Peptides against a protein of PDB entry 7QUU. Designs and how they scored, part 15

Target 1, 43 residues: chain A of PDB entry 7QUU
Amino acid sequence: DAVEPSVEKEYKKIISFRDTVFEGKHQQFLVPNNVRLKFLRDR

## One batch from the design tools (peptide; aimed at target 1 E10 Q28 K38)

Design b2_p21_1_s4 (made by RFdiffusion4, then SolubleMPNN; from b2_p21_1, 6 letters changed)
Fold by OpenDDE base, seed 3:
Structure b2_p21_1_s4 (fold): chain B 43 residues (1-43), chain A 21 residues (1-21)
Amino acid sequence: as target 1 above (43 residues)
Amino acid sequence: VEKKIEELKLELLEAGAIEIK
């Protein structure tokens, strides 16, 4: 399926963030319920 | 991809990397 460029960009940022979680180097974020993790795109 | 993002949100919640308010 063709994924919208904005969604693909967000997904890539989430994967990168997950890698920092597994390294134990992540920061904790407060996210509104049922909202996309758009804050990761700004990193 | 959207479904995979939701699955990743759950993984990140369990890891304590995010809090959902």
Scores: peptide ipSAE 0.416, ipTM 0.816, DockQ to the pose 0.129
OpenDDE base, seeds 1, 2, 4, 5: peptide ipSAE 0.048, 0.096, 0.079, 0.264; ipTM 0.466, 0.593, 0.570, 0.743; seed 4 fails the geometry check

Design b2_p21_2_s1 (made by RFdiffusion4, then SolubleMPNN; its pose is not in this set)
Fold by OpenDDE base, seed 2:
Structure b2_p21_2_s1 (fold): chain B 43 residues (1-43), chain A 21 residues (1-21)
Amino acid sequence: as target 1 above (43 residues)
Amino acid sequence: KKEEEDKKLLEKIEKEIEKKR
């Protein structure tokens, strides 16, 4: 089964957010990764 | 089916986040 394009778009946003947080390039949004992963598991 | 695929995708994301910690 192909992953729905909506779920893949959310995945790409999470990876982009991860890379942003870990690379230190955008410290302006300290959303803890555990809180963001919780919001995605609760959908 | 969809919920299980979303769960498998989230598990892959969690593993990829953990590798960078």
Scores: peptide ipSAE 0.029, ipTM 0.469, DockQ to the pose 0.044
OpenDDE base, seeds 1, 3, 4, 5: peptide ipSAE 0.028, 0.025, 0.027, 0.029; ipTM 0.465, 0.458, 0.460, 0.471

Design b2_p21_2_s2 (made by RFdiffusion4, then SolubleMPNN; its pose is not in this set)
Fold by OpenDDE base, seed 2:
Structure b2_p21_2_s2 (fold): chain B 43 residues (1-43), chain A 21 residues (1-21)
Amino acid sequence: as target 1 above (43 residues)
Amino acid sequence: DKEKEDKELYEKILEEIKKKR
């Protein structure tokens, strides 16, 4: 099943955001420690 | 499997975005 290129781009943005907020792997955004998505607090 | 966990995360975020629209 080929994921549409639009959906894949949105997915990559979400994963990049996760890695920035939770793993500190992306240097491009200073995300404040209080900017947690409410549904990601348990991960 | 990290890819499976990432897909499940994406689906949850898409669901929450849809609930807010």
Scores: peptide ipSAE 0.034, ipTM 0.443, DockQ to the pose 0.077
OpenDDE base, seeds 1, 3, 4, 5: peptide ipSAE 0.031, 0.031, 0.031, 0.031; ipTM 0.448, 0.457, 0.443, 0.458

Design b2_p21_2_s3 (made by RFdiffusion4, then SolubleMPNN; its pose is not in this set)
Fold by OpenDDE base, seed 1:
Structure b2_p21_2_s3 (fold): chain B 43 residues (1-43), chain A 21 residues (1-21)
Amino acid sequence: as target 1 above (43 residues)
Amino acid sequence: KEIEEDKKLLEKIEKERKKLR
């Protein structure tokens, strides 16, 4: 089944945020290490 | 501790995304 384009766009944002916050892959964005993904727990 | 729970949740979401492709 094809993932809905809206849902795929949301997953891409979540992965990009993970790479920034947890893997430090985006050296250009100083994301504080204490940033929490609370918006994913309310789902 | 709470950051590790968020990492585990992101890993689950990524696994589900890969199954739906």
Scores: peptide ipSAE 0.024, ipTM 0.423, DockQ to the pose 0.050
OpenDDE base, seeds 2, 3, 4, 5: peptide ipSAE 0.023, 0.020, 0.021, 0.023; ipTM 0.446, 0.400, 0.427, 0.417

Design b2_p21_2_s4 (made by RFdiffusion4, then SolubleMPNN; its pose is not in this set)
Fold by OpenDDE base, seed 5:
Structure b2_p21_2_s4 (fold): chain B 43 residues (1-43), chain A 21 residues (1-21)
Amino acid sequence: as target 1 above (43 residues)
Amino acid sequence: EKEKEDKELLEKILKEIEKKR
């Protein structure tokens, strides 16, 4: 399934928001890939 | 690599949201 360019731009915004909120609060923990997934599921 | 994994995950999450609509 080819992701439409509009939907891909929304994904990049969600990822950037996740990374900003996560890096600002958790600079002390090597975050397992599984914790990055919870922030996207709890919306 | 990480951007490709995040994209594939978001595609899976949206497919599950669409199934609930």
Scores: peptide ipSAE 0.031, ipTM 0.441, DockQ to the pose 0.077
OpenDDE base, seeds 1, 2, 3, 4: peptide ipSAE 0.028, 0.020, 0.024, 0.023; ipTM 0.466, 0.377, 0.465, 0.454

Design b2_p21_3 (made by RFdiffusion4)
Pose (drawn by RFdiffusion4):
Structure b2_p21_3 (pose): chain A 43 residues (1-43), chain P 21 residues (1-21)
Amino acid sequence: as target 1 above (43 residues)
Amino acid sequence: SYSTFEEIEEKEKELLEEVRE
């Protein structure tokens, strides 16, 4: 499963979701310091 | 209130399961 057909579909839904959280204005999730670093350092 | 990473990770898993279905 290293690079499936799923990849771009996964990216569009996951990137947009993550990018909103990267602004931290996500309607469902308000993200503080530790969460900021977790997102950025891991991925 | 602030959200933990685990709560966000669960949402990401839900989105990935929907994509793979």

Design b2_p21_3_s1 (made by RFdiffusion4, then SolubleMPNN; from b2_p21_3, 12 letters changed)
Fold by OpenDDE base, seed 2:
Formats: structure tokens, sequence, C-alpha cells
Structure b2_p21_3_s1 (fold): chain B 43 residues (1-43), chain A 21 residues (1-21)
């Protein structure tokens, strides 16, 4: 299914960060709210 | 304040579902 390119691009950044920190183990970690994606902060 | 990665993934999934509609 199609996802808006801007949203998908930002999601990929978060996935890349997760994979870098946890080596793809999908572990939970905390993200500062000021670093969260703008559209998530506004929701 | 902070959000967990799981919380972020859940919100992203909700947004994806809204966009697909």
Amino acid sequence: as target 1 above (43 residues)
Amino acid sequence: SFSSYEEIEKELEKIREEIRK
C-alpha cells in the first residue's frame, strides 16, 4: 500500500537509527521529544 | 520528555493507515 513519501522517508530514518543502536534486535529505547518527527509531536 | 521507539512505531502505523485511506 502507498504511504506518503515524506512520511516514509522520515520513518526510514527512525528505522536506521534503531538498527544502528540495537543491531536490528528491535529493542525499545527512548527518543527525546524534541528529536521526534514533527507530525508525531503535533499528534 | 521522551517517547519509546515502540510508541513512535505505533503512531507511525496509525498515520500510515490514515494515509492509505
Scores: peptide ipSAE 0.057, ipTM 0.472, DockQ to the pose 0.132
OpenDDE base, seeds 1, 3, 4, 5: peptide ipSAE 0.055, 0.052, 0.055, 0.056; ipTM 0.488, 0.461, 0.455, 0.481

Design b2_p21_3_s2 (made by RFdiffusion4, then SolubleMPNN; from b2_p21_3, 12 letters changed)
Fold by OpenDDE base, seed 4:
Structure b2_p21_3_s2 (fold): chain B 43 residues (1-43), chain A 21 residues (1-21)
Amino acid sequence: as target 1 above (43 residues)
Amino acid sequence: RFSSYEEIEEELEKIRKEIRE
């Protein structure tokens, strides 16, 4: 099934978020639940 | 805060599956 462009955009944002917070590309910091990406909240 | 890295990976895998369909 085709993925909507909005879902692909959120996917890219999640990857960037993961890299920033968990993969050590930047200093790790506490991410409040209210800052969770829309995709993570809606699914 | 986010509970774990695993939570993010699970959501990424859901998207990856949808893209491959």
Scores: peptide ipSAE 0.048, ipTM 0.548, DockQ to the pose 0.064
OpenDDE base, seeds 1, 2, 3, 5: peptide ipSAE 0.023, 0.025, 0.037, 0.028; ipTM 0.434, 0.436, 0.523, 0.503

Design b2_p21_3_s3 (made by RFdiffusion4, then SolubleMPNN; from b2_p21_3, 13 letters changed)
Fold by OpenDDE base, seed 3:
Structure b2_p21_3_s3 (fold): chain B 43 residues (1-43), chain A 21 residues (1-21)
Amino acid sequence: as target 1 above (43 residues)
Amino acid sequence: RFSSYEEIEKEIEKIKEEIRK
């Protein structure tokens, strides 16, 4: 299904943010699976 | 850099709030 451009833009920001964390631009933390947010869990 | 997981969650919630507008 089509996603509105404004909504898609914000999702892309979340994904970009996740990627900067995983690339080591931000400190990584060990978090249990039941607490970890979807965007930080999915790769 | 973020110093805690809580800071990361807070930033994600800010982006989610923009989606809800």
Scores: peptide ipSAE 0.053, ipTM 0.600, DockQ to the pose 0.338
OpenDDE base, seeds 1, 2, 4, 5: peptide ipSAE 0.044, 0.038, 0.044, 0.047; ipTM 0.579, 0.558, 0.521, 0.581

Design b2_p21_3_s4 (made by RFdiffusion4, then SolubleMPNN; from b2_p21_3, 13 letters changed)
Fold by OpenDDE base, seed 4:
Order: C-alpha cells, then structure tokens, then sequence
Structure b2_p21_3_s4 (fold): chain B 43 residues (1-43), chain A 21 residues (1-21)
C-alpha cells in the first residue's frame, strides 16, 4: 500500500524530533510492552 | 535519564499541530 504524502511528512517530522531533540540529548523513554504511541495509533 | 511516555506524546502532538497549522 502506498503511504499518503501528508502522512509521510508527519513521519519525517517525528524522525527529525527524535534525531535532533530526543536522541540529540541522549535521552531515552520507557514504553510499555507492545504499546504504540497514541500519536501513531491515530493514523 | 528516561523521559516519561506522556512527555514524548505531548511533544509529538505539538509537531502534529504545527503541521496542520
């Protein structure tokens, strides 16, 4: 299945956030087992 | 240091709002 361009843009922003802000600070976060972020589940 | 799951979701929601603005 093809991914909608608008959804792809949002994923790129998420990756940018991860790389430049979150991972850039060497931060980690605890995620419950088999739980997806609500942000991604809404897509 | 570990950030909370909720804090991460909050920042992702900010990004979502910026895209939709």
Amino acid sequence: as target 1 above (43 residues)
Amino acid sequence: KYSSYEEIEKELEKIRKEIRA
Scores: peptide ipSAE 0.042, ipTM 0.507, DockQ to the pose 0.322
OpenDDE base, seeds 1, 2, 3, 5: peptide ipSAE 0.034, 0.030, 0.037, 0.029; ipTM 0.493, 0.503, 0.519, 0.491

Design b2_p21_4 (made by RFdiffusion4)
Pose (drawn by RFdiffusion4):
Structure b2_p21_4 (pose): chain A 43 residues (1-43), chain P 21 residues (1-21)
Amino acid sequence: as target 1 above (43 residues)
Amino acid sequence: EAKVATFEEIEEKEEELKEEI
């Protein structure tokens, strides 16, 4: 499953969701320091 | 309403998004 047909569909849904959290204004999730580094460093 | 979220809670949401695809 190294690169499926799913990739771009996954990316559009996951990137937009992650990008909102990157701003930390996510309606469902307010993200502090540790979460910021977790997102950025891992991915 | 917005709540302070842990990283695991966000991963669970990402898993939900992957299951939807």

Design b2_p21_4_s1 (made by RFdiffusion4, then SolubleMPNN; from b2_p21_4, 11 letters changed)
Fold by OpenDDE base, seed 5:
Structure b2_p21_4_s1 (fold): chain B 43 residues (1-43), chain A 21 residues (1-21)
Amino acid sequence: as target 1 above (43 residues)
Amino acid sequence: MRRIATYEEIEEEIEKIRKEI
């Protein structure tokens, strides 16, 4: 299946963010109230 | 204003994107 290059890029960004934030053994972090985790989609 | 986001909120968004791949 030809994964749309946009969706694969969004996935790679979320994985990289997850790994970076949780490498420190954090289970939680502070986000703006209006940030749905869509902040990784904001171009 | 800021809120706490959890690991579970990130895993839910990862799982949504995995269904689009």
Scores: peptide ipSAE 0.193, ipTM 0.659, DockQ to the pose 0.152
OpenDDE base, seeds 1, 2, 3, 4: peptide ipSAE 0.171, 0.175, 0.182, 0.156; ipTM 0.628, 0.651, 0.655, 0.621

Design b2_p21_4_s2 (made by RFdiffusion4, then SolubleMPNN; from b2_p21_4, 11 letters changed)
Fold by OpenDDE base, seed 5:
Structure b2_p21_4_s2 (fold): chain B 43 residues (1-43), chain A 21 residues (1-21)
Amino acid sequence: as target 1 above (43 residues)
Amino acid sequence: PRRVASYEEILEEIEKIREEI
């Protein structure tokens, strides 16, 4: 099944984020105290 | 004020986005 271009784009964001967190490049994700991680959906 | 997101919060948001696709 051809993955829709929209779906593939969101999977690439998830994978890139996962790899950034797991690769021990300590990009401390500074989030506002009251905000759950909306930055993955809104960008 | 900003805080460091926990690993658990990061995983919860990853799984939520996977369920929305």
Scores: peptide ipSAE 0.131, ipTM 0.608, DockQ to the pose 0.156
OpenDDE base, seeds 1, 2, 3, 4: peptide ipSAE 0.057, 0.100, 0.081, 0.128; ipTM 0.484, 0.562, 0.502, 0.596

Design b2_p21_4_s3 (made by RFdiffusion4, then SolubleMPNN; from b2_p21_4, 10 letters changed)
Fold by OpenDDE base, seed 4:
Structure b2_p21_4_s3 (fold): chain B 43 residues (1-43), chain A 21 residues (1-21)
Amino acid sequence: as target 1 above (43 residues)
Amino acid sequence: MRRVATYEEILKEEEKIREEI
């Protein structure tokens, strides 16, 4: 299946954020109540 | 309103995206 290049980019952003959290740089972040972690996509 | 997102929520969203790939 041709994975939409959007989904792979999203996965890489979640991994990068996970690694930043795991490194102890950010334990918690503020998101809108109704937002799935899709908002990590737009920076 | 804003809420705190946890590390566990990040891992659960990573798992879902891995299943979509």
Scores: peptide ipSAE 0.064, ipTM 0.461, DockQ to the pose 0.152
OpenDDE base, seeds 1, 2, 3, 5: peptide ipSAE 0.060, 0.056, 0.046, 0.053; ipTM 0.450, 0.465, 0.413, 0.465

Design b2_p21_4_s4 (made by RFdiffusion4, then SolubleMPNN; from b2_p21_4, 11 letters changed)
Fold by OpenDDE base, seed 4:
Structure b2_p21_4_s4 (fold): chain B 43 residues (1-43), chain A 21 residues (1-21)
Amino acid sequence: as target 1 above (43 residues)
Amino acid sequence: MQRVASYEEILEEEKKIREEI
């Protein structure tokens, strides 16, 4: 199945953020109450 | 209003995106 290039880009952003969390820099972060990690899409 | 998001929420969204790929 042709994964939309949008989904692959979003995945790479989540992985990059995950790796930053694994570096111990951010175990927890503040997000708007209604956000389902969509803020990772916009960075 | 803001809430604290955890590392577990990131893993859950990573899993959903892996299931979509």
Scores: peptide ipSAE 0.092, ipTM 0.501, DockQ to the pose 0.153
OpenDDE base, seeds 1, 2, 3, 5: peptide ipSAE 0.087, 0.086, 0.085, 0.078; ipTM 0.492, 0.491, 0.490, 0.482

Design b2_p21_5 (made by RFdiffusion4)
Pose (drawn by RFdiffusion4):
Structure b2_p21_5 (pose): chain A 43 residues (1-43), chain P 21 residues (1-21)
Amino acid sequence: as target 1 above (43 residues)
Amino acid sequence: SAEEKLEELKEEVEEWLEEDE
């Protein structure tokens, strides 16, 4: 499953979700310091 | 699926918020 047909579909839903959290204004999730680093460093 | 991967990412975010608290 290294690169499936799913990749772009996954990217569009996951990138937009993540990018909102990267601003930390996510309606469902307010993200502090540790979460900021976790997102950025891992991915 | 793409939806399952988004759900898994939302669960990871909840766990990370609990660990930060």

Design b2_p21_5_s4 (made by RFdiffusion4, then SolubleMPNN; from b2_p21_5, 9 letters changed)
Fold by OpenDDE base, seed 4:
Structure b2_p21_5_s4 (fold): chain B 43 residues (1-43), chain A 21 residues (1-21)
Amino acid sequence: as target 1 above (43 residues)
Amino acid sequence: SAEEKLEKEKKELEELLKKEK
């Protein structure tokens, strides 16, 4: 089983987050921008 | 590199989120 590199795993998580946020599945009142920005910085 | 692509994507998303009010 090829272990996917940690960088690729984190990239996929960021893309998934992007898609969820910008497809309107997360509203700003549910996920404030400061929390979104923290997620992007920490990942 | 994969690391460079990841960092570019993070910065792009940060800029987009900063434009949201």
Scores: peptide ipSAE 0.030, ipTM 0.444, DockQ to the pose 0.061
OpenDDE base, seeds 1, 2, 3, 5: peptide ipSAE 0.024, 0.030, 0.029, 0.020; ipTM 0.411, 0.402, 0.452, 0.372; seed 2 fails the geometry check

Design b2_p21_6 (made by RFdiffusion4)
Pose (drawn by RFdiffusion4):
Structure b2_p21_6 (pose): chain A 43 residues (1-43), chain P 21 residues (1-21)
Amino acid sequence: as target 1 above (43 residues)
Amino acid sequence: AKVATYEEILEKEEEIKEEVR
């Protein structure tokens, strides 16, 4: 499963979701310091 | 919005991935 057909579909949905959290204005999730670093460092 | 942990956000990502698959 190293690069599936799923990749771009996954990316569009996941990137947009993650980019909103990157701003930390996510309606469902308000993200503080530790969460900021977790998102950026891991991925 | 409520303060979220990283694990809670990962669970949402897993849901998105299951829907895509």

Design b2_p21_6_s1 (made by RFdiffusion4, then SolubleMPNN; from b2_p21_6, 8 letters changed)
Fold by OpenDDE base, seed 1:
Parts: structure tokens; C-alpha cells; sequence
Structure b2_p21_6_s1 (fold): chain B 43 residues (1-43), chain A 21 residues (1-21)
């Protein structure tokens, strides 16, 4: 099924953030406000 | 901004990957 363009854009931002985080050897990270993470909105 | 572990980020990526199938 065709992924909605909005969801695909959010996914690409999260993957880019993950890759930046993985290159860093930190245990905890500051999540940027432009990255949608559902679990962090419920905190 | 909220703080998350790498494991929490990977778990949320897997949930979003399922939405994007």
C-alpha cells in the first residue's frame, strides 16, 4: 500500500536522527522537536 | 526537549516501520 507522504517524511527524519545518535557513543539523547516519537509525547 | 535512550529510539523506529509498510 502507498505510504502517506507525511508518514514517510517523519520516518526519514527519525532514521536520520538514529544514524546521528549511533555515530555518537551516548547512552541518552536529546530528541529534537521536529522528530515525531509517540512514546515521548505520552510522557 | 525530551530525553530518550538509544533502545527507546529503536523501539519507536520499529513501530513507525510497521506503519510505513
Amino acid sequence: as target 1 above (43 residues)
Amino acid sequence: APIASYEEIEEEIEKIREEVR
Scores: peptide ipSAE 0.067, ipTM 0.468, DockQ to the pose 0.183
OpenDDE base, seeds 2, 3, 4, 5: peptide ipSAE 0.058, 0.054, 0.054, 0.050; ipTM 0.536, 0.539, 0.530, 0.544

Design b2_p21_6_s2 (made by RFdiffusion4, then SolubleMPNN; from b2_p21_6, 6 letters changed)
Fold by OpenDDE base, seed 1:
Structure b2_p21_6_s2 (fold): chain B 43 residues (1-43), chain A 21 residues (1-21)
Amino acid sequence: as target 1 above (43 residues)
Amino acid sequence: PPVATYEEILEVEEEIRKEIR
């Protein structure tokens, strides 16, 4: 089944954000409004 | 302000992986 393109786009964004900004650097961080994804916002 | 932990980001990653599978 083809992944919904919206879900795939959010996945790529959250992985990129994790790996480039926060991986191994911070236990806690402020999530900028422009990068706060649907799944993270709903938590 | 919107705060998250690294662990919360990993949990969200796993949720997205389950929806993509």
Scores: peptide ipSAE 0.050, ipTM 0.469, DockQ to the pose 0.181
OpenDDE base, seeds 2, 3, 4, 5: peptide ipSAE 0.029, 0.040, 0.048, 0.035; ipTM 0.424, 0.517, 0.450, 0.507

Design b2_p21_6_s4 (made by RFdiffusion4, then SolubleMPNN; from b2_p21_6, 6 letters changed)
Fold by OpenDDE base, seed 5:
Structure b2_p21_6_s4 (fold): chain B 43 residues (1-43), chain A 21 residues (1-21)
Amino acid sequence: as target 1 above (43 residues)
Amino acid sequence: AKIATYEEIEKVEEEIRKEVR
């Protein structure tokens, strides 16, 4: 099934965010109020 | 501001990965 382009774009952002934020082996981070990742904003 | 964990990101990543499959 063709995944909605919105979901695929969000997935790519999550991977990029994960790799960038946790590069230093951090276990947690502070989510800014202006976060662009949907799942972090809606949490 | 909220605290998010690596484990929470991994769970969401896996959920989205399943939706993309």
Scores: peptide ipSAE 0.271, ipTM 0.712, DockQ to the pose 0.179
OpenDDE base, seeds 1, 2, 3, 4: peptide ipSAE 0.242, 0.158, 0.161, 0.052; ipTM 0.701, 0.618, 0.609, 0.525

Design b2_p21_7 (made by RFdiffusion4)
Pose (drawn by RFdiffusion4):
Structure b2_p21_7 (pose): chain A 43 residues (1-43), chain P 21 residues (1-21)
Amino acid sequence: as target 1 above (43 residues)
Amino acid sequence: AEEKLEELKEEVEEWLEEDEE
C-alpha cells in the first residue's frame, strides 16, 4: 500500500482539513501550541 | 479517503485531550 490510487483523493480531503487546522480556525477543532507542533513536525 | 480523515480527526481529539491534561 505504498502509494495507492487513494493517495490524491486522500490528499485533497485531508490537506484541506489539515490546512484549516494549520490556521487553527477549524470549526470543530481549536488547536493550541502542542497540537501545532505535532501536526507540523510529524507530517 | 473518508476513513483516513476520520482517523485524523480522532488523532486531533486525542492531542487536544493530552494538551488539556

Design b2_p21_7_s1 (made by RFdiffusion4, then SolubleMPNN; from b2_p21_7, 8 letters changed)
Fold by OpenDDE base, seed 1:
Structure b2_p21_7_s1 (fold): chain B 43 residues (1-43), chain A 21 residues (1-21)
Amino acid sequence: as target 1 above (43 residues)
Amino acid sequence: AEKKLEEEKEKLRKWLKESEE
């Protein structure tokens, strides 16, 4: 099935965010948990 | 594709919630 461009764009943003937040313990502190949760709630 | 997106959003929400606790 051809993925709609809007859905694919949102998925790529979520994966990019996940990788940025969870790649390492020190990198996890770059984005506060409240900001992380807000990012997911607003999408 | 939309279902897979929502599943990944939900997994990430749960992971972040557990990390905040």
Scores: peptide ipSAE 0.116, ipTM 0.659, DockQ to the pose 0.092
OpenDDE base, seeds 2, 3, 4, 5: peptide ipSAE 0.084, 0.120, 0.120, 0.104; ipTM 0.670, 0.672, 0.669, 0.654; seeds 3, 4 fail the geometry check

Design b2_p21_8 (made by RFdiffusion4)
Pose (drawn by RFdiffusion4):
Structure b2_p21_8 (pose): chain A 43 residues (1-43), chain P 21 residues (1-21)
Amino acid sequence: as target 1 above (43 residues)
Amino acid sequence: EEEIEEILEKLKEEGIELEPV
C-alpha cells in the first residue's frame, strides 16, 4: 500500500483538515503548543 | 462528519489524538 489510488483523495480531505488545525481555528478542535509541534514534526 | 471520523482514525494510527471542543 505504498502509494495507493487513495493518495490524492486522502490528501485533499486530510490537507485541508490539517491546514485548518495548523491555523488552530478548527471549529471542532482548538490546538495548543504540544499539538502544534506534534503535527509539524511528525508529518 | 463521516469523513472527519475517517481522518481522525488515520490520525490516531499515526499517534495523533485530538480533544474536541

Design b2_p21_8_s1 (made by RFdiffusion4, then SolubleMPNN; from b2_p21_8 with E9K K12E E17Y)
Fold by OpenDDE base, seed 3:
Structure b2_p21_8_s1 (fold): chain B 43 residues (1-43), chain A 21 residues (1-21)
Amino acid sequence: as target 1 above (43 residues)
Amino acid sequence: EEEIEEILKKLEEEGIYLEPV
């Protein structure tokens, strides 16, 4: 199933955040289709 | 997998988490 555009947008934010915090040293996360992304802090 | 779990924990500490639908 295609990931909903809203979930894909939030996923890209997590990846960008990861790359900034962890200096791009880590592989891309696999987000299961049965989970949603939540941001408690907007920055 | 363990490295990903530690990263996800750090993201959660930073206010980003995964929630079941």
Scores: peptide ipSAE 0.049, ipTM 0.438, DockQ to the pose 0.115
OpenDDE base, seeds 1, 2, 4, 5: peptide ipSAE 0.044, 0.037, 0.034, 0.045; ipTM 0.446, 0.448, 0.434, 0.435

Design b2_p21_8_s2 (made by RFdiffusion4, then SolubleMPNN; from b2_p21_8 with E2K I4E K12R E13K P20K)
Fold by OpenDDE base, seed 1:
Structure b2_p21_8_s2 (fold): chain B 43 residues (1-43), chain A 21 residues (1-21)
Amino acid sequence: as target 1 above (43 residues)
Amino acid sequence: EKEEEEILEKLRKEGIELEKV
């Protein structure tokens, strides 16, 4: 399944945010294929 | 579990929510 370029961009934002919030100390939270990302605020 | 919940809560504060499909 080709992840839409929008979802990949959003996923990269979440990864970057996580890495900032956790200072890279946590393993990459792999969003399972059965989980969707929802942005509650436009950024 | 507790670390994931803390991650999810921080993401929620940033306006990001993870939902099951």
Scores: peptide ipSAE 0.040, ipTM 0.422, DockQ to the pose 0.125
OpenDDE base, seeds 2, 3, 4, 5: peptide ipSAE 0.031, 0.033, 0.031, 0.034; ipTM 0.376, 0.380, 0.387, 0.402; seed 4 fails the geometry check

Design b2_p21_8_s3 (made by RFdiffusion4, then SolubleMPNN; from b2_p21_8 with I4E K12R E13R E17Y P20K)
Fold by OpenDDE base, seed 5:
Structure b2_p21_8_s3 (fold): chain B 43 residues (1-43), chain A 21 residues (1-21)
Amino acid sequence: as target 1 above (43 residues)
Amino acid sequence: EEEEEEILEKLRREGIYLEKV
């Protein structure tokens, strides 16, 4: 199934956010107040 | 709705959890 381009863009933003957080680049992403992101650190 | 679940599964595979609050 072809994921909508909107939804793929949001996924790419979340991955970029993860990578940024793990790289120690503290960018505050505006997460909607109804969503919590949890990232597992790769060991 | 089915497209949200596919993303949540992809994110879970990437070690990312989304929780609706």
Scores: peptide ipSAE 0.079, ipTM 0.524, DockQ to the pose 0.135
OpenDDE base, seeds 1, 2, 3, 4: peptide ipSAE 0.076, 0.079, 0.077, 0.077; ipTM 0.503, 0.524, 0.495, 0.508; seed 2 fails the geometry check

Design b2_p21_8_s4 (made by RFdiffusion4, then SolubleMPNN; from b2_p21_8 with K12R E13R E17Y)
Fold by OpenDDE base, seed 4:
Structure b2_p21_8_s4 (fold): chain B 43 residues (1-43), chain A 21 residues (1-21)
Amino acid sequence: as target 1 above (43 residues)
Amino acid sequence: EEEIEEILEKLRREGIYLEPV
Protein backbone atom coordinates (compact mmCIF):
# COMPACT_ATOMS: atom_id res chain seq x y z
CA ASP B 1 0.00 0.00 0.00
CA ALA B 2 1.21 3.53 -0.78
CA VAL B 3 1.91 5.71 2.28
CA GLU B 4 -0.56 8.62 2.48
CA PRO B 5 1.00 12.05 1.66
CA SER B 6 0.35 13.34 5.21
CA VAL B 7 2.16 10.37 6.78
CA GLU B 8 5.03 10.69 4.29
CA LYS B 9 5.39 14.38 5.26
CA GLU B 10 5.64 13.42 8.94
CA TYR B 11 8.30 10.79 8.17
CA LYS B 12 10.35 13.34 6.19
CA LYS B 13 10.07 15.73 9.15
CA ILE B 14 11.29 13.03 11.57
CA ILE B 15 14.28 12.28 9.32
CA SER B 16 15.12 15.98 8.84
CA PHE B 17 14.87 16.67 12.57
CA ARG B 18 16.97 13.59 13.42
CA ASP B 19 19.66 14.59 10.94
CA THR B 20 19.75 18.16 12.31
CA VAL B 21 19.82 17.18 16.00
CA PHE B 22 22.24 14.25 15.62
CA GLU B 23 24.54 15.90 13.02
CA GLY B 24 23.60 13.43 10.26
CA LYS B 25 25.11 10.49 12.20
CA HIS B 26 22.12 8.30 11.31
CA GLN B 27 21.41 6.80 7.90
CA GLN B 28 17.94 7.14 6.41
CA PHE B 29 15.67 4.33 7.57
CA LEU B 30 12.76 2.68 5.78
CA VAL B 31 9.39 3.10 7.49
CA PRO B 32 7.15 0.04 6.96
CA ASN B 33 3.93 0.84 5.05
CA ASN B 34 1.85 -0.65 7.90
CA VAL B 35 3.26 1.87 10.44
CA ARG B 36 1.74 5.32 10.85
CA LEU B 37 2.97 8.02 13.22
CA LYS B 38 1.42 11.14 14.73
CA PHE B 39 3.30 14.11 16.16
CA LEU B 40 2.13 14.71 19.75
CA ARG B 41 4.59 17.56 20.38
CA ASP B 42 7.12 19.55 18.38
CA ARG B 43 9.59 22.31 19.27
CA GLU A 1 19.90 0.62 9.86
CA GLU A 2 18.70 1.86 13.24
CA GLU A 3 15.28 0.63 14.30
CA ILE A 4 12.43 3.17 14.16
CA GLU A 5 11.78 2.81 17.91
CA GLU A 6 15.40 3.75 18.75
CA ILE A 7 15.11 6.90 16.61
CA LEU A 8 11.71 7.75 18.15
CA GLU A 9 13.26 7.40 21.63
CA LYS A 10 16.12 9.76 20.67
CA LEU A 11 13.59 12.28 19.30
CA ARG A 12 11.53 12.05 22.52
CA ARG A 13 14.68 12.97 24.50
CA GLU A 14 14.97 16.07 22.29
CA GLY A 15 11.32 17.03 23.03
CA ILE A 16 9.74 15.53 19.88
CA TYR A 17 6.97 13.16 20.96
CA LEU A 18 5.56 10.74 18.42
CA GLU A 19 2.82 8.13 18.74
CA PRO A 20 2.17 5.20 16.39
CA VAL A 21 -1.41 5.28 14.99
Scores: peptide ipSAE 0.041, ipTM 0.383, DockQ to the pose 0.070
OpenDDE base, seeds 1, 2, 3, 5: peptide ipSAE 0.034, 0.018, 0.034, 0.037; ipTM 0.380, 0.335, 0.395, 0.379

## One batch from the design tools (peptide; aimed at target 1 K13 K38 R43)

Design b2_p22_1 (made by RFdiffusion4)
Pose (drawn by RFdiffusion4):
Structure b2_p22_1 (pose): chain A 43 residues (1-43), chain P 22 residues (1-22)
Amino acid sequence: as target 1 above (43 residues)
Amino acid sequence: EPKVATFEEVEEKIKELREEVR
């Protein structure tokens, strides 16, 4: 499963979701310091 | 309203999105 057909579809949904959290204005999730570093460092 | 979320809670949502896509 190293690069499936799923990849772009996963990316569009996930990148948009993650990018909103990157701004930290996510309606469902308000992200503080530790969460900010977790997202950026891991991925 | 937005709640303060942990990384694990947000990662579970990412996993749900991945399951829906698959």

Design b2_p22_1_s1 (made by RFdiffusion4, then SolubleMPNN; from b2_p22_1, 10 letters changed)
Fold by OpenDDE base, seed 4:
Structure b2_p22_1_s1 (fold): chain B 43 residues (1-43), chain A 22 residues (1-22)
Amino acid sequence: as target 1 above (43 residues)
Amino acid sequence: MQKIATYEEIEKKIEEIKKEVR
């Protein structure tokens, strides 16, 4: 199935956010309001 | 509102997206 270009773009943002902001598995992080991760918003 | 997320919640979302991309 052709992955919607919107889903691939959100994936790349989540990976970049993980790699830049997350240093530990058990820490709670404030998701910056500029990091519009649609998947961290309740649908 | 600033949302709080855990690393585990984000990893779960990454795995969900990886399944949609296959």
Scores: peptide ipSAE 0.034, ipTM 0.388, DockQ to the pose 0.164
OpenDDE base, seeds 1, 2, 3, 5: peptide ipSAE 0.033, 0.027, 0.028, 0.029; ipTM 0.392, 0.362, 0.363, 0.391; seed 2 fails the geometry check

